# Peptides against a protein of PDB entry 4GXB: the designs that were tried, part 18

Target 1, 277 residues: chain A of PDB entry 4GXB
Amino acid sequence: VPTEEVSLEVLLSNGQKVLVNVLTSDQTEDVLEAVAAKLDLPDDLIGYFSLFLVREKEDGAFSFVRKLQEFELPYVSVTSLRSQEYKIVLRKSYWDSAYDDDVMENRVGLNLLYAQTVSDIERGWILVTKEQHRQLKSLQEKVSKKEFLRLAQTLRHYGYLRFDACVADFPEKDCPVVVSAGNSELSLQLRLPGQQLREGSFRVTRMRCWRVTSSVPLPSGSTSSPGRGRGEVRLELAFEYLMSKDRLQWVTITSPQAIMMSICLQSMVDELMVKKS

## One batch from the design tools (peptide; aimed at target 1 M207 R208 V212 L242)

Design b2_p14_1_s1 (made by RFdiffusion4, then SolubleMPNN; from b2_p14_1, 5 letters changed)
Fold by OpenDDE base, seed 2:
Structure b2_p14_1_s1 (fold): chain B 277 residues (1-277), chain A 14 residues (1-14)
Amino acid sequence: as target 1 above (277 residues)
Amino acid sequence: LELPPGFALPPTVY
């Protein structure tokens, strides 16, 4: 692609559009810096955020595809898909809520975290009780952003990424699940036949290893997930988990977001390593 | 909205 000046749209978690003028040859960091400048986010806070490739669903929700890598050209990465459903989203890229303290000290950082958190609650990524929801709404009406975030930080799945409904082989084969990544874990929400909704936790510290596999399903089996056309690539995330003392078991998640899940796992591990060093 | 009951696997091996 020839180097040209272009207008690139980057979305915030709440769907707010940030238009930046960049070069088609600008790498991810260059675009991130341009977005930060447009928002008046200080340079020292840029590292707390990343650009993500997402697919916008019909309901306006974002399905996270992957994190844009450093070597990527965001303009090319999004436009090469030739679909308007693909967007670039700015989101915080750390897991420990302690880092919120650094970001919240800045007005722009605070606003970004607030907008993200409001959106995550509205989308059901953060789980709230009726009373908590009332409290959050009251704080939102008062525009008490810091207090809102402090309350939100105590909520279940605060800071998690929620994935689209998918399938796992745990606890049973072909079990429908909703996976969320955060707090150094994969949370699996599932409802077994005749049972209430349950949540299982897989801590990254108990994962011996993980892998993403790509396969093309052979035309044989009738279990066409309704949305997958014939010949669509099947992505799986498999991880080997320490279930009990001296007992390792593989868990496999079948999801179009398997790559994003693996990125989350690596990112959580990396953050833990940084904290231990 | 009631939080779903959770089952945690054994605690993290540090």
Scores: peptide ipSAE 0.035, ipTM 0.601, DockQ to the pose 0.032
OpenDDE base, seeds 1, 3, 4, 5: peptide ipSAE 0.031, 0.020, 0.017, 0.029; ipTM 0.738, 0.612, 0.636, 0.739; seed 4 fails the geometry check

Design b2_p14_1_s2 (made by RFdiffusion4, then SolubleMPNN; from b2_p14_1, 6 letters changed)
Fold by OpenDDE base, seed 5:
Structure b2_p14_1_s2 (fold): chain B 277 residues (1-277), chain A 14 residues (1-14)
Amino acid sequence: as target 1 above (277 residues)
Amino acid sequence: LTLPPGFALPPTVY
């Protein structure tokens, strides 16, 4: 692609549009810096955020596709998909809420975290009780952003990334699940017939390995999963998990977001390694 | 199947 100046739209988690003038040849970091500059985010806080490729759903929810890599050209990455549903989103890219302290010291950082957290609550990514919701609304009405975040940090799945409903082979075959990544785990929420909602936690520290596989279903005449067109690529995330002492078991998640899940796993592992060093 | 934001039980760690 010839190097040209272009206007690139980057969304915040709440759907706020940030327009930046960049070169088509600008890499992910260059675009991130441009977004930071547009927001007046200090340079020392840029590293706490990343750019993500997402698909915007009809309801305005974001389905995370992948994190943009360092070598990528965000303009090319998003425009090559030839669909307006694909967007670039700025989001915090760390998992430990302790890093919020560094970010919220700055007004812009605070605003970004606040907007993200509000959005995550509204989307049901962060789980709240009725009482907690009342408290959060009160703080929101008062525009007490720091207090809002402090309360939010105590909530279930704070800082998690929630995926679209998908299927796992655990605890049963073809089990509908909602996967969330955060706190060095994959959380699988599921409801078996006649049972209450359950959450299973798979800690990354107990994962021996993981892999993403891509397959094209053979046109087997009969089991057209309703809604999967003939020939849709099936993505799976499989991880080998230490279920008990000396017992490894494979768990497989079938999801279009398998790549994003694997990115989250790697990111969580990387953060843990940094903390141990 | 979007599971509603639920009052989930404490997570089961496997």
Scores: peptide ipSAE 0.043, ipTM 0.642, DockQ to the pose 0.027
OpenDDE base, seeds 1, 2, 3, 4: peptide ipSAE 0.037, 0.025, 0.031, 0.062; ipTM 0.763, 0.700, 0.659, 0.757; seed 4 fails the geometry check

Design b2_p14_1_s3 (made by RFdiffusion4, then SolubleMPNN; from b2_p14_1, 6 letters changed)
Fold by OpenDDE base, seed 3:
Structure b2_p14_1_s3 (fold): chain B 277 residues (1-277), chain A 14 residues (1-14)
Amino acid sequence: as target 1 above (277 residues)
Amino acid sequence: LELPPAYALPPTVY
């Protein structure tokens, strides 16, 4: 792509648009710095955020595709898909809520965390009781952003990324599940016929390894799932998990977001390594 | 089901 000056749209979690003038040859960090400058985010807080490629769904929700890597050109990465449903989103890129303290000390950082948290609650990524929801709404009405975040930090799945409904082979084959990543785990939520909602927790510290595979289903006659057209790429995340003492078992998740799940796993492991150093 | 975190393994990506 020839080097040209372009206007690039970057979205916040709440759908707010940030327009930045960049070069088509600008890498991810260059674009991130341009967004930070536009928002008046201090340089020392830039590292707490990342740019993500997402697909905007019909309901306005974001399906996370992947984190943009350092060597990528965000303008090329989004425009090469030739679909307006793909967007670049700014989001926090750490897992431990202790890092919120550093970000919350700055007005712009506080606003970004607040907007993200409100959006995550509204989308049902953070799980709240009726009473907790009432308390959060009261704090939102008062615009008490710090108090809102302190309450939110105590909620189930705070800081998690929720994926679109998909399929796993655990506990049974072809089990419909909702996967969320956070707090050094993958949470698998499922509801079996006639049963209550169940959650399986898979800690990254008990994963020996993981892999992403891409396959094209052979045109076998009985493709039973009507929505996967013949020839669509099937993505799977598989991880080998220590279920009990000396018992390893593979768990496989079939999802278009398998790449994003693997990025989350690596990111959680990297953060744990930083904390131990 | 929450599995016991009693053992830690070094994760590897393939």
Scores: peptide ipSAE 0.019, ipTM 0.588, DockQ to the pose 0.109
OpenDDE base, seeds 1, 2, 4, 5: peptide ipSAE 0.015, 0.018, 0.011, 0.012; ipTM 0.569, 0.577, 0.598, 0.579; seed 4 fails the geometry check

Design b2_p14_1_s4 (made by RFdiffusion4, then SolubleMPNN; from b2_p14_1, 6 letters changed)
Fold by OpenDDE base, seed 1:
Structure b2_p14_1_s4 (fold): chain B 277 residues (1-277), chain A 14 residues (1-14)
Amino acid sequence: as target 1 above (277 residues)
Amino acid sequence: LELPPGFALPPTVV
């Protein structure tokens, strides 16, 4: 692609648009710096955020596709998909809420975390009780961003990424699940027939290994389940999990977001390694 | 079927 100056739209978690002038040849970090400059985010806080490729749903929700890598050209990565549904989103890229303390010291950082957290609650990514919701609304009405975040940090699935409804082979074959990644785990929410909603935790520290596979379903003559066209690539995340002492079991999640799930796993492992060093 | 460690009922969510 020839090097040209272009206007690139980057979205915040709440859907706020940030327009930046960049070169088509600018790498992910260059674009991130341009976004930071536009927002007046200090340079020392840039590393707490990343750019993500997402698909915007009809309801305005974001389906995370992947994190943009350092060598990528964000303009090319998003425009090559030739669909307006694909967007670039700025989001915090760490898992430990302790890092919020560094970001919250700055007004812009505080605003970014606040906007993200409000959005995550509104989207149901962060799980709240009725009482907690009342408290959060009161703090939001008062525009007490620091207190809002301090309360939010205590909530279930704070800082998690929630994925689209998908299918797992656990606890039963073809089980509908909602996966969330955060706090060094994959959380699986599921409801079996006649049962209450259940949540299972798969801790990354108990995963021996994981892999992503891509397969093209063979045209089996049997009636396609209503949602997948006959020719769509099937992505799966499989991980080998220590269920009990000396008992390893493979768990497979079938999801278009399998790549993003694997990125989350690696990112959580990397962060744990940094904390141990 | 043995559930992995950490399987529980979630709290009431709004």
Scores: peptide ipSAE 0.029, ipTM 0.722, DockQ to the pose 0.031
OpenDDE base, seeds 2, 3, 4, 5: peptide ipSAE 0.018, 0.015, 0.017, 0.009; ipTM 0.584, 0.548, 0.594, 0.566; seed 5 fails the geometry check

Design b2_p14_2 (made by RFdiffusion4)
Pose (drawn by RFdiffusion4):
Structure b2_p14_2 (pose): chain A 263 residues (1-190, 198-221, 229-277), chain P 14 residues (1-14)
Amino acid sequence: VPTEEVSLEVLLSNGQKVLVNVLTSDQTEDVLEAVAAKLDLPDDLIGYFSLFLVREKEDGAFSFVRKLQEFELPYVSVTSLRSQEYKIVLRKSYWDSAYDDDVMENRVGLNLLYAQTVSDIERGWILVTKEQHRQLKSLQEKVSKKEFLRLAQTLRHYGYLRFDACVADFPEKDCPVVVSAGNSELSLQLREGSFRVTRMRCWRVTSSVPLPSGGRGEVRLELAFEYLMSKDRLQWVTITSPQAIMMSICLQSMVDELMVKKS
Amino acid sequence: SWHLLSHTHNPAFV
């Protein structure tokens, strides 16, 4: 891509706009640093956040497509799709909530965690009852951002990433499920199954060839993971999802974080 | 036809 200065909108998890001037040839880290500079996020906290490509739904929710890799050009990644429904999003990119402590030491880092947690609750990524949700919106007005986040860290599925509803062959073939990734596991809500990353020997991402539109082709995507169900018993679990690649990226990210910790 | 896009082996596997 010829080098040229352009304006790029990067959204926070709640949809707040962050406008940055970047080059068409800038890579993911360059764009991330420009967004951090605009938000006044310290350099030493940039590594706790990443940029994601998402599809914004009619209701404003985001369906995560992929985390942008180091070699990617974010301006090109989003513009090449030729659709205004695709956005670049900044979100925390670690899994263990112990790292929230490092981020919350800074006002901007705290503000970012607070903003995405509020959005996570509003969009049902964090699981609360109708009554609890009512209480939370109230506590939100009455408590500091820090206090609100400490409470949120104890809520069901805090720190998880939620995927569009899809199907899986667990427990039975073609079961409708909601899949979420977090806390070193995949959660399948059918009843529920919890599949620990440390019990996955491997996982595979498969695709059909592109098919004519039922002007975009369609592809059937699957994420299958080989799971240690019990001693010396491995069983494949298959999820059929247009977001199979994002799920694979989350599994790799969670495995990588476990290994960094182990080291 | 079907294609394998990726296959990853877990180094944290028990």

Design b2_p14_2_s1 (made by RFdiffusion4, then SolubleMPNN; from b2_p14_2, 9 letters changed)
Fold by OpenDDE base, seed 4:
Structure b2_p14_2_s1 (fold): chain B 277 residues (1-277), chain A 14 residues (1-14)
Amino acid sequence: as target 1 above (277 residues)
Amino acid sequence: GWLVLAEFDNPVFE
């Protein structure tokens, strides 16, 4: 790809657009630095954020596809998909809320965390009670960003990424689930017919290994999923989990976001490794 | 058949 100066749009979690002038040959870090400069985010806080490839849904929600890697060229990565639905999003890339303290000491960092958190609550990624919602709205109306974040940090699934509805083979075959990643776990929420909402928590420290696999459904096979066309690639995330003492069991999630889920797992593992060092 | 795209061992497995 020839090196040219281009205008690249990067979105914040709330959909706010940040336009940066970059080269088509700029790598992920270069683009990230450009975004930081545009936002006046200090250099020492850049590492707390990453660029993600997402698909924007009709309602404006983001379906995370993957994190952009260091060697990638963000402009090429997004434009090569030839669809305006795909966007580049800036989001915090750490899991431990303790790191919020470092970020929120800066005005720009605070604003970024605030915008992300508001969006996550509005999208239902962070779970709130009616009373909590009232309190948050009050703080939002007062524009008390620090206090808003402190309250939000105590909420269920704060800092989690929520994925699109998908299917898992746990606790039963072909269970519809909503997966969320955060706090060193995968949370699987499911509602079976006639049953109450259930949540399964799978801690990363109890996963021996995981893998991402792909397959093409056979026309005559039982692998035909409703709504999927012939030849559509299916993705699965499978992890071997320590269910109880000396009992390992494979759990498989069928989702087009299997790659992103795996990236989240690796990211959580990396963060845990840093803490252990 | 299935194709394995990536496989990871977990160093923080306990």
Scores: peptide ipSAE 0.552, ipTM 0.952, DockQ to the pose 0.801
OpenDDE base, seeds 1, 2, 3, 5: peptide ipSAE 0.551, 0.552, 0.551, 0.552; ipTM 0.952, 0.952, 0.951, 0.952

Design b2_p14_2_s2 (made by RFdiffusion4, then SolubleMPNN; from b2_p14_2, 10 letters changed)
Fold by OpenDDE base, seed 4:
Structure b2_p14_2_s2 (fold): chain B 277 residues (1-277), chain A 14 residues (1-14)
Amino acid sequence: as target 1 above (277 residues)
Amino acid sequence: ATLVLAEFENPVFE
């Protein structure tokens, strides 16, 4: 792609648009810096955020596709998909809420975290009780961003990334699940017909390994997943989990977001390694 | 046919 100056739209978690003028040849970090400059985010806080490729749903929700890598050209990465549904989103890229303290010290950082958190709550990524919701709304009305975040940090699945409904082979074959990644775990929530909501927590430290696979389903006559056309590529994330002492078991998640899930796992592992060192 | 796109050993496995 020839080098040319272009206007690139980057969205915040809440859908706020940030327009930046960049070169088509600008790499991910260059674009990130441009976004930071546009927002007046200081350089020392840039590292707390990343650019993600997402698909915007009709309801405005984001389905995360993957994190943009350093070598990528965001303009090319998004435009090559030739669909306006795909967007670039700025989001915090750390898991430990302790890092919020660093980001919150800056007005812009605080605003970014606040906007993201509000959005995550509105989208149901962060789970709240009725009472908590009331408290959050009160704080939101008062525009008490710091207090809002402090309360939010205590909420279930704060800082998690929620994925689209998918299928897993746990606890049973072909179980519909909602996967969320955060706090060094994958949370699998499922509600089987006539049953209560169940959650399986898979801590990253108990995963020996994981893999992403791509396959083309054979026409077995049984359309296991309604809506998948013939020849549709199936992505799966499989991880080997220590269920109990000396008992490893493979868990497989079938999801178009398997790559993103893997990226989250790697990111969580990386953060844990930093803490361990 | 199944293709392995990525495989990771977890260094923080306990």
Scores: peptide ipSAE 0.602, ipTM 0.960, DockQ to the pose 0.764
OpenDDE base, seeds 1, 2, 3, 5: peptide ipSAE 0.599, 0.601, 0.601, 0.601; ipTM 0.960, 0.960, 0.960, 0.960

Design b2_p14_2_s3 (made by RFdiffusion4, then SolubleMPNN; from b2_p14_2, 10 letters changed)
Fold by OpenDDE base, seed 4:
Structure b2_p14_2_s3 (fold): chain B 277 residues (1-277), chain A 14 residues (1-14)
Amino acid sequence: as target 1 above (277 residues)
Amino acid sequence: GTVVLAEYENPVFE
């Protein structure tokens, strides 16, 4: 691709648009720096954020596809998909809420975390009770961003990334689940027919390994569910989990976001490694 | 056929 100056749109979690002038040859870090400059985010806080490729749904929700890699060209990555549904999103890229303290010290950082958190709550990524919701709304009306975040940090699934509804083979075959990644775990929420909502927590420290696979289902003579087109690629994330002492079991999640899930796992592992050193 | 896109061994496995 010829090197040209282009206008690139980067979205915040709340859908706010940040337009930056970059070169088509600019790598992910270059674009991130441009976004930071546009937002007046200090250089020392850039590392707390990353650029993600997402698919914007009709309702404005984001389905995360993957994190943009360091040597990737964001302009090319997003435009090559030839669909306006795909967007680049800026989001915090750490898991431990303790790092919020560093980011919140800066006005711009605070605003970014606030906007992200508000969005995550509105989208149901962060789970809130009625009372908590009332408290959050009150703080939002008062525009008390710091207090809002402090309360939010105590909420269930704060800092988690929620994925689209998918299927897992746990606790039984073909279970519909909603997966969320955060706090060094994968949370699987499921509602079986006639049953209450259940949650399975899979801590990363109990995962021996994981893999992402791609397969093309063989045309089984069975009526393909109307929604799966012939030849649709199936992505799966499988991890071997220590269920109990000396008992390893494979858990497989079938999801178009399997790659993103794997990226989250790797990111959580990386952060844990940093903490251990 | 199934293709493995990525495989990771977890260094923080306990």
Scores: peptide ipSAE 0.645, ipTM 0.967, DockQ to the pose 0.768
OpenDDE base, seeds 1, 2, 3, 5: peptide ipSAE 0.642, 0.643, 0.642, 0.642; ipTM 0.967, 0.967, 0.967, 0.967

Design b2_p14_2_s4 (made by RFdiffusion4, then SolubleMPNN; from b2_p14_2, 9 letters changed)
Fold by OpenDDE base, seed 4:
Structure b2_p14_2_s4 (fold): chain B 277 residues (1-277), chain A 14 residues (1-14)
Amino acid sequence: as target 1 above (277 residues)
Amino acid sequence: GWIELARFENPVFE
């Protein structure tokens, strides 16, 4: 791709559009800096955010595909997909809510966290009770961003990334689940027929390893899944989990977002390593 | 057939 100046659209979590003029040859960090400059985000806070490739669903929700790598060219990465459904999204890229304190000290950082949190709640990524919802709405009406965030930080799955409904082989084969990543864990929520909602928590510190695998299903008219084209690639995330003392068990999640899940795991591990050092 | 795209050993495994 020849180097030229282009207009690139980057979305916030709430769908707000940030237009930046960048070079097609600008790498992820360059684009991130451009976005930060456009938003008046201080340089020392840039590291708390990342650019993500997402697919915008019909309802406007974002299905996270992957984090853009440092060496990538965001303009090329998104435009090469040749679909308007794919967007670049700015989102915070840390897991420990303690880092919110650093970001909240700045007006722009506060606004970004607020917008993201509002969106996450509205999309059901953050789980709220009726009373909590009332309190949040009240604070939102008052535009009390700091208080809103402080309350939100106490909510279940605050800071989690929620994935599209998928399938896991735990606790039994072919279980429909909703996976969320956050707080150094993968949360698997499932509802089996005739059963109430259940949640499995898999802490990353109990994962010995994980892998991402890919396959192309064999052509079969009888076993073809509706909505999946012939030869459609399937992805799986599998992790070996310490269920109990000296008992390791593989858990496999079948999801087109397996790569993103793996990225989240790696990111959480990295953050834990930083804390441990 | 399945192919492994990536494998990660967890350094913070306990």
Scores: peptide ipSAE 0.634, ipTM 0.966, DockQ to the pose 0.807
OpenDDE base, seeds 1, 2, 3, 5: peptide ipSAE 0.631, 0.627, 0.628, 0.628; ipTM 0.965, 0.965, 0.965, 0.965

Design b2_p14_3 (made by RFdiffusion4)
Pose (drawn by RFdiffusion4):
Formats: C-alpha cells, structure tokens, sequence
Structure b2_p14_3 (pose): chain A 263 residues (1-190, 198-221, 229-277), chain P 14 residues (1-14)
C-alpha cells in the first residue's frame, strides 16, 4: 500500500471512539502506540492491550473476528473489507486477572478496564441475574471505579471472551451452544461443559471451499479440539462456528500465557 | 473440509 497519512477510528469495547492519525503502511504495533499516546496510556502498559478486528452488530455489540498480528496493517485490514460494519477495537489482551493489578496502578489503565467491564456486563459476557444486574448498575454510581472492578473480578465469566451463538457436537451432534473463552478453558453453555486448555492435546481449524451465496461466498468453518476426557481417553470435540479462527486464536493465547507463567 | 491450521498444545497434561 502506498504510504499516506489517514485518520483511523479505533473503538473501545463500549464503542467510545478514539481517533488517531496513522500511516496506511503502519503496522499493528505502530497503530497501538498511536492509540496509547492519544489515551495517555503509559508505554509500559501497552503490552496489556491489543487491537482486534470486529463486526459491529445492529445493536452495537461486537463479534470478534481476529486479534491483529504484528505483521498486519490495521488500516488495510479494516478498509479492505469494504464495509462500514467492521471496526478496529482496543481491548485488554491477557487472561489472568492477576495482571489487572498492574494495569489498575495507572488511572488510564484503570479507566480502560472499567469501561470494558461495564460493557461486558451490559452485553452478557459476564453472567449475572436480572436482580444482580440491577444491583451492579446501582453500585456503579455509588462506588469508585476501582471498587467496582474489584467486585467485577469475582463475577461469573469475568475476563472471558464470548462468541456468537453456534453449534457443537458436545454433548450431542448439532447442539446449539454459546462458547466463551477465559480462565484457561473453553466454556460451552448448551447445561454446561468446561474444557481446560491443559487437557487439549491439540486443536484444528478446518474450512469448506467457498460456496456461492445463499456478492459474498460462504464457508463452513469448524474448530475441533482433542480433549483428554479421562485417563488415556482422548476425544475430539467439534464446534461449528464462523468464528472458529478467533476461537483458535484465544486457545493459542491462553496456552501461550500459561507457558510464559510456567517459564 | 480443508485443514487451515493444526496446533499442538505444549501445555498439555496427560
């Protein structure tokens, strides 16, 4: 892409706009640094956040497509799709909530975690009852951002990434499920199954050839993971999802974080 | 179905 200065909108998880001037040839880290500079996020906290390509739904929710890799050009990644429904999003990119402690030591870092947690509750990524949700919106007005986040860290599925509803062959073939990734596991809500990353020997991402539109082709995508169900018993679990690649990225990210910790 | 990727888990626990 010829080098040219452009304006790029990067959204926070709650949809707040962050406008940055970047080059069409800037890579993911360059764009991330420009967003951090605009938000006054310290350099030493940039590594706790990443940029994601998402599809914004009619209701404003985001369906995560992929985390942008180092080699990618974010302006090109989003513009090449030729659709205003696709957005670049900044979100925390680690899994263990112990890292929240490092981020919350800074006012901007705390503000970012607070903003995405509020949005996570509003969009049902964090699981609460109708009554609990009522209480939380109230506590939100009455407590500091820090206190609100400490409470949120104890809520069901805090720190998880939620995927669009899809199907899986667990427990039975073609079961409708909601899949979420977090806390070193995949959660399948059918009843529920919890599949630990450390019990996955491997996972595979498969695709059908592109098919005519039922002007975009369609592809059947699957994420299958080989799971150690019990001693010396491995069983494949298959998820059929247009977000199979994002699920695979989350599994790799969670495995990588476990290994960094082990080291 | 075509394989897009295959990943072995280095954190696997048997």
Amino acid sequence: VPTEEVSLEVLLSNGQKVLVNVLTSDQTEDVLEAVAAKLDLPDDLIGYFSLFLVREKEDGAFSFVRKLQEFELPYVSVTSLRSQEYKIVLRKSYWDSAYDDDVMENRVGLNLLYAQTVSDIERGWILVTKEQHRQLKSLQEKVSKKEFLRLAQTLRHYGYLRFDACVADFPEKDCPVVVSAGNSELSLQLREGSFRVTRMRCWRVTSSVPLPSGGRGEVRLELAFEYLMSKDRLQWVTITSPQAIMMSICLQSMVDELMVKKS
Amino acid sequence: MNLLSYTENPAFES

Design b2_p14_3_s1 (made by RFdiffusion4, then SolubleMPNN; from b2_p14_3, 9 letters changed)
Fold by OpenDDE base, seed 3:
Structure b2_p14_3_s1 (fold): chain B 277 residues (1-277), chain A 14 residues (1-14)
Amino acid sequence: as target 1 above (277 residues)
Amino acid sequence: LLEVARYENPVFEP
């Protein structure tokens, strides 16, 4: 791609548009810096955020595709998909809520976290009771951003990334699940027929390894779910989990977001390594 | 089936 100056749209979690003038040859960090500058985010806080490639759903929800890597050219990465549903989103890129304290010290950082958190609650990524929701709304009405975040930090799945509904082989084969990544775990929420909602928590520290696989299903006659066209690539995330003492078991998640799930695992592992050093 | 990536977990606690 020839080096040209272009206007690139980067979205915040709440759908706010940030337009930046960048070069087509600008790498992820260059674009991130441009976004930071546009927002007046200090340089020392840039590292707490990343750019993500997402697919915007019809309802405005974001399906995270992947984190943009350092060597990537965000303009090329998004435009090469030739679909307007793909967007670049700025989001915090750490998991431990303790890092919120650093970000919240700055007005812009605070605003970014606030906007993200509001969006995550609205999207049901953060789980709230009716009473908690009322409290949050009250704080939102008062524009008490710090207090809002402090309350939000106590909520279930705060800081988690929620994925689209998918399928796992746990606890049973072909089990529909909703996966969320956060707090150094994968949370698998499932509802079996006639059963209450169940959650399986898979802590990263109990994962020996994980893998992403890609396959093209052969047109076998019967299991054509009507919507999957012949020849769609099937992605799977499989992790080997320590279920009990000396008992490892593979858990496999079939999801178009398997790559993103793997990226989340890597990111959580990296953060844990930093804390241990 | 193509394995796209495999990761060993350095923070695995056996």
Scores: peptide ipSAE 0.645, ipTM 0.964, DockQ to the pose 0.792
OpenDDE base, seeds 1, 2, 4, 5: peptide ipSAE 0.642, 0.643, 0.643, 0.641; ipTM 0.964, 0.964, 0.964, 0.963

Design b2_p14_3_s2 (made by RFdiffusion4, then SolubleMPNN; from b2_p14_3, 9 letters changed)
Fold by OpenDDE base, seed 4:
Structure b2_p14_3_s2 (fold): chain B 277 residues (1-277), chain A 14 residues (1-14)
Amino acid sequence: as target 1 above (277 residues)
Amino acid sequence: LLTVAEHENPVFEP
């Protein structure tokens, strides 16, 4: 691609648009720096955020596709998909809420965390009780961003990334589940017919390994499930989990977001490695 | 066609 100056749109979690002038040859970090400069985010806080490729749904929700890698050219990565549904989103890229303290000390950092958290609550990524919701709304009306975040940090699935509904083979074959990643775990929420909502927590420290598989289903002569067109790529995330002492079991999630789930696992592992060091 | 990327977990606690 010829090196040209272009206008690139980067979205915040709440859908706020940040327009930056970049080169088509600018790598992910260059674009991130441009976004930071546009927002007046200090250089020392840039590392707490990353750029993500997402698909915007009809309701304005974001389906996370993947984190943009260092070698990528964000302009090319998003435009090559030839669909306006794909967007670049700025989001915090750490898991431990303790790092919020560093980010919140800066006005811009505080605003970014606040906007993200409001959006995550509105989208149901952060789970709130009725009373908690009332308290949060009161703080939001008062525009008390610090107090809002402090309360939010105590909420279930604060800092988690929620994925689109998908299928897992746990606890039973072909179980519909909603996966969320955060706090060094994968949370699998499921509701079987006639049953209450159940949650399975899979801690990263109990995963021996994980894998992403991309496959094209062979046309089995039998039931063309009407919805999967001929040649649709099937993505799966599988992890080998220590269920009990000396008992490893594979859990497989079938999802178009399997790559993003794997990226989250790696990111959580990396953060844990830093803490152990 | 199968593409498999497997990752060993260095923070696995057996």
Scores: peptide ipSAE 0.589, ipTM 0.930, DockQ to the pose 0.736
OpenDDE base, seeds 1, 2, 3, 5: peptide ipSAE 0.587, 0.586, 0.588, 0.588; ipTM 0.930, 0.930, 0.933, 0.931

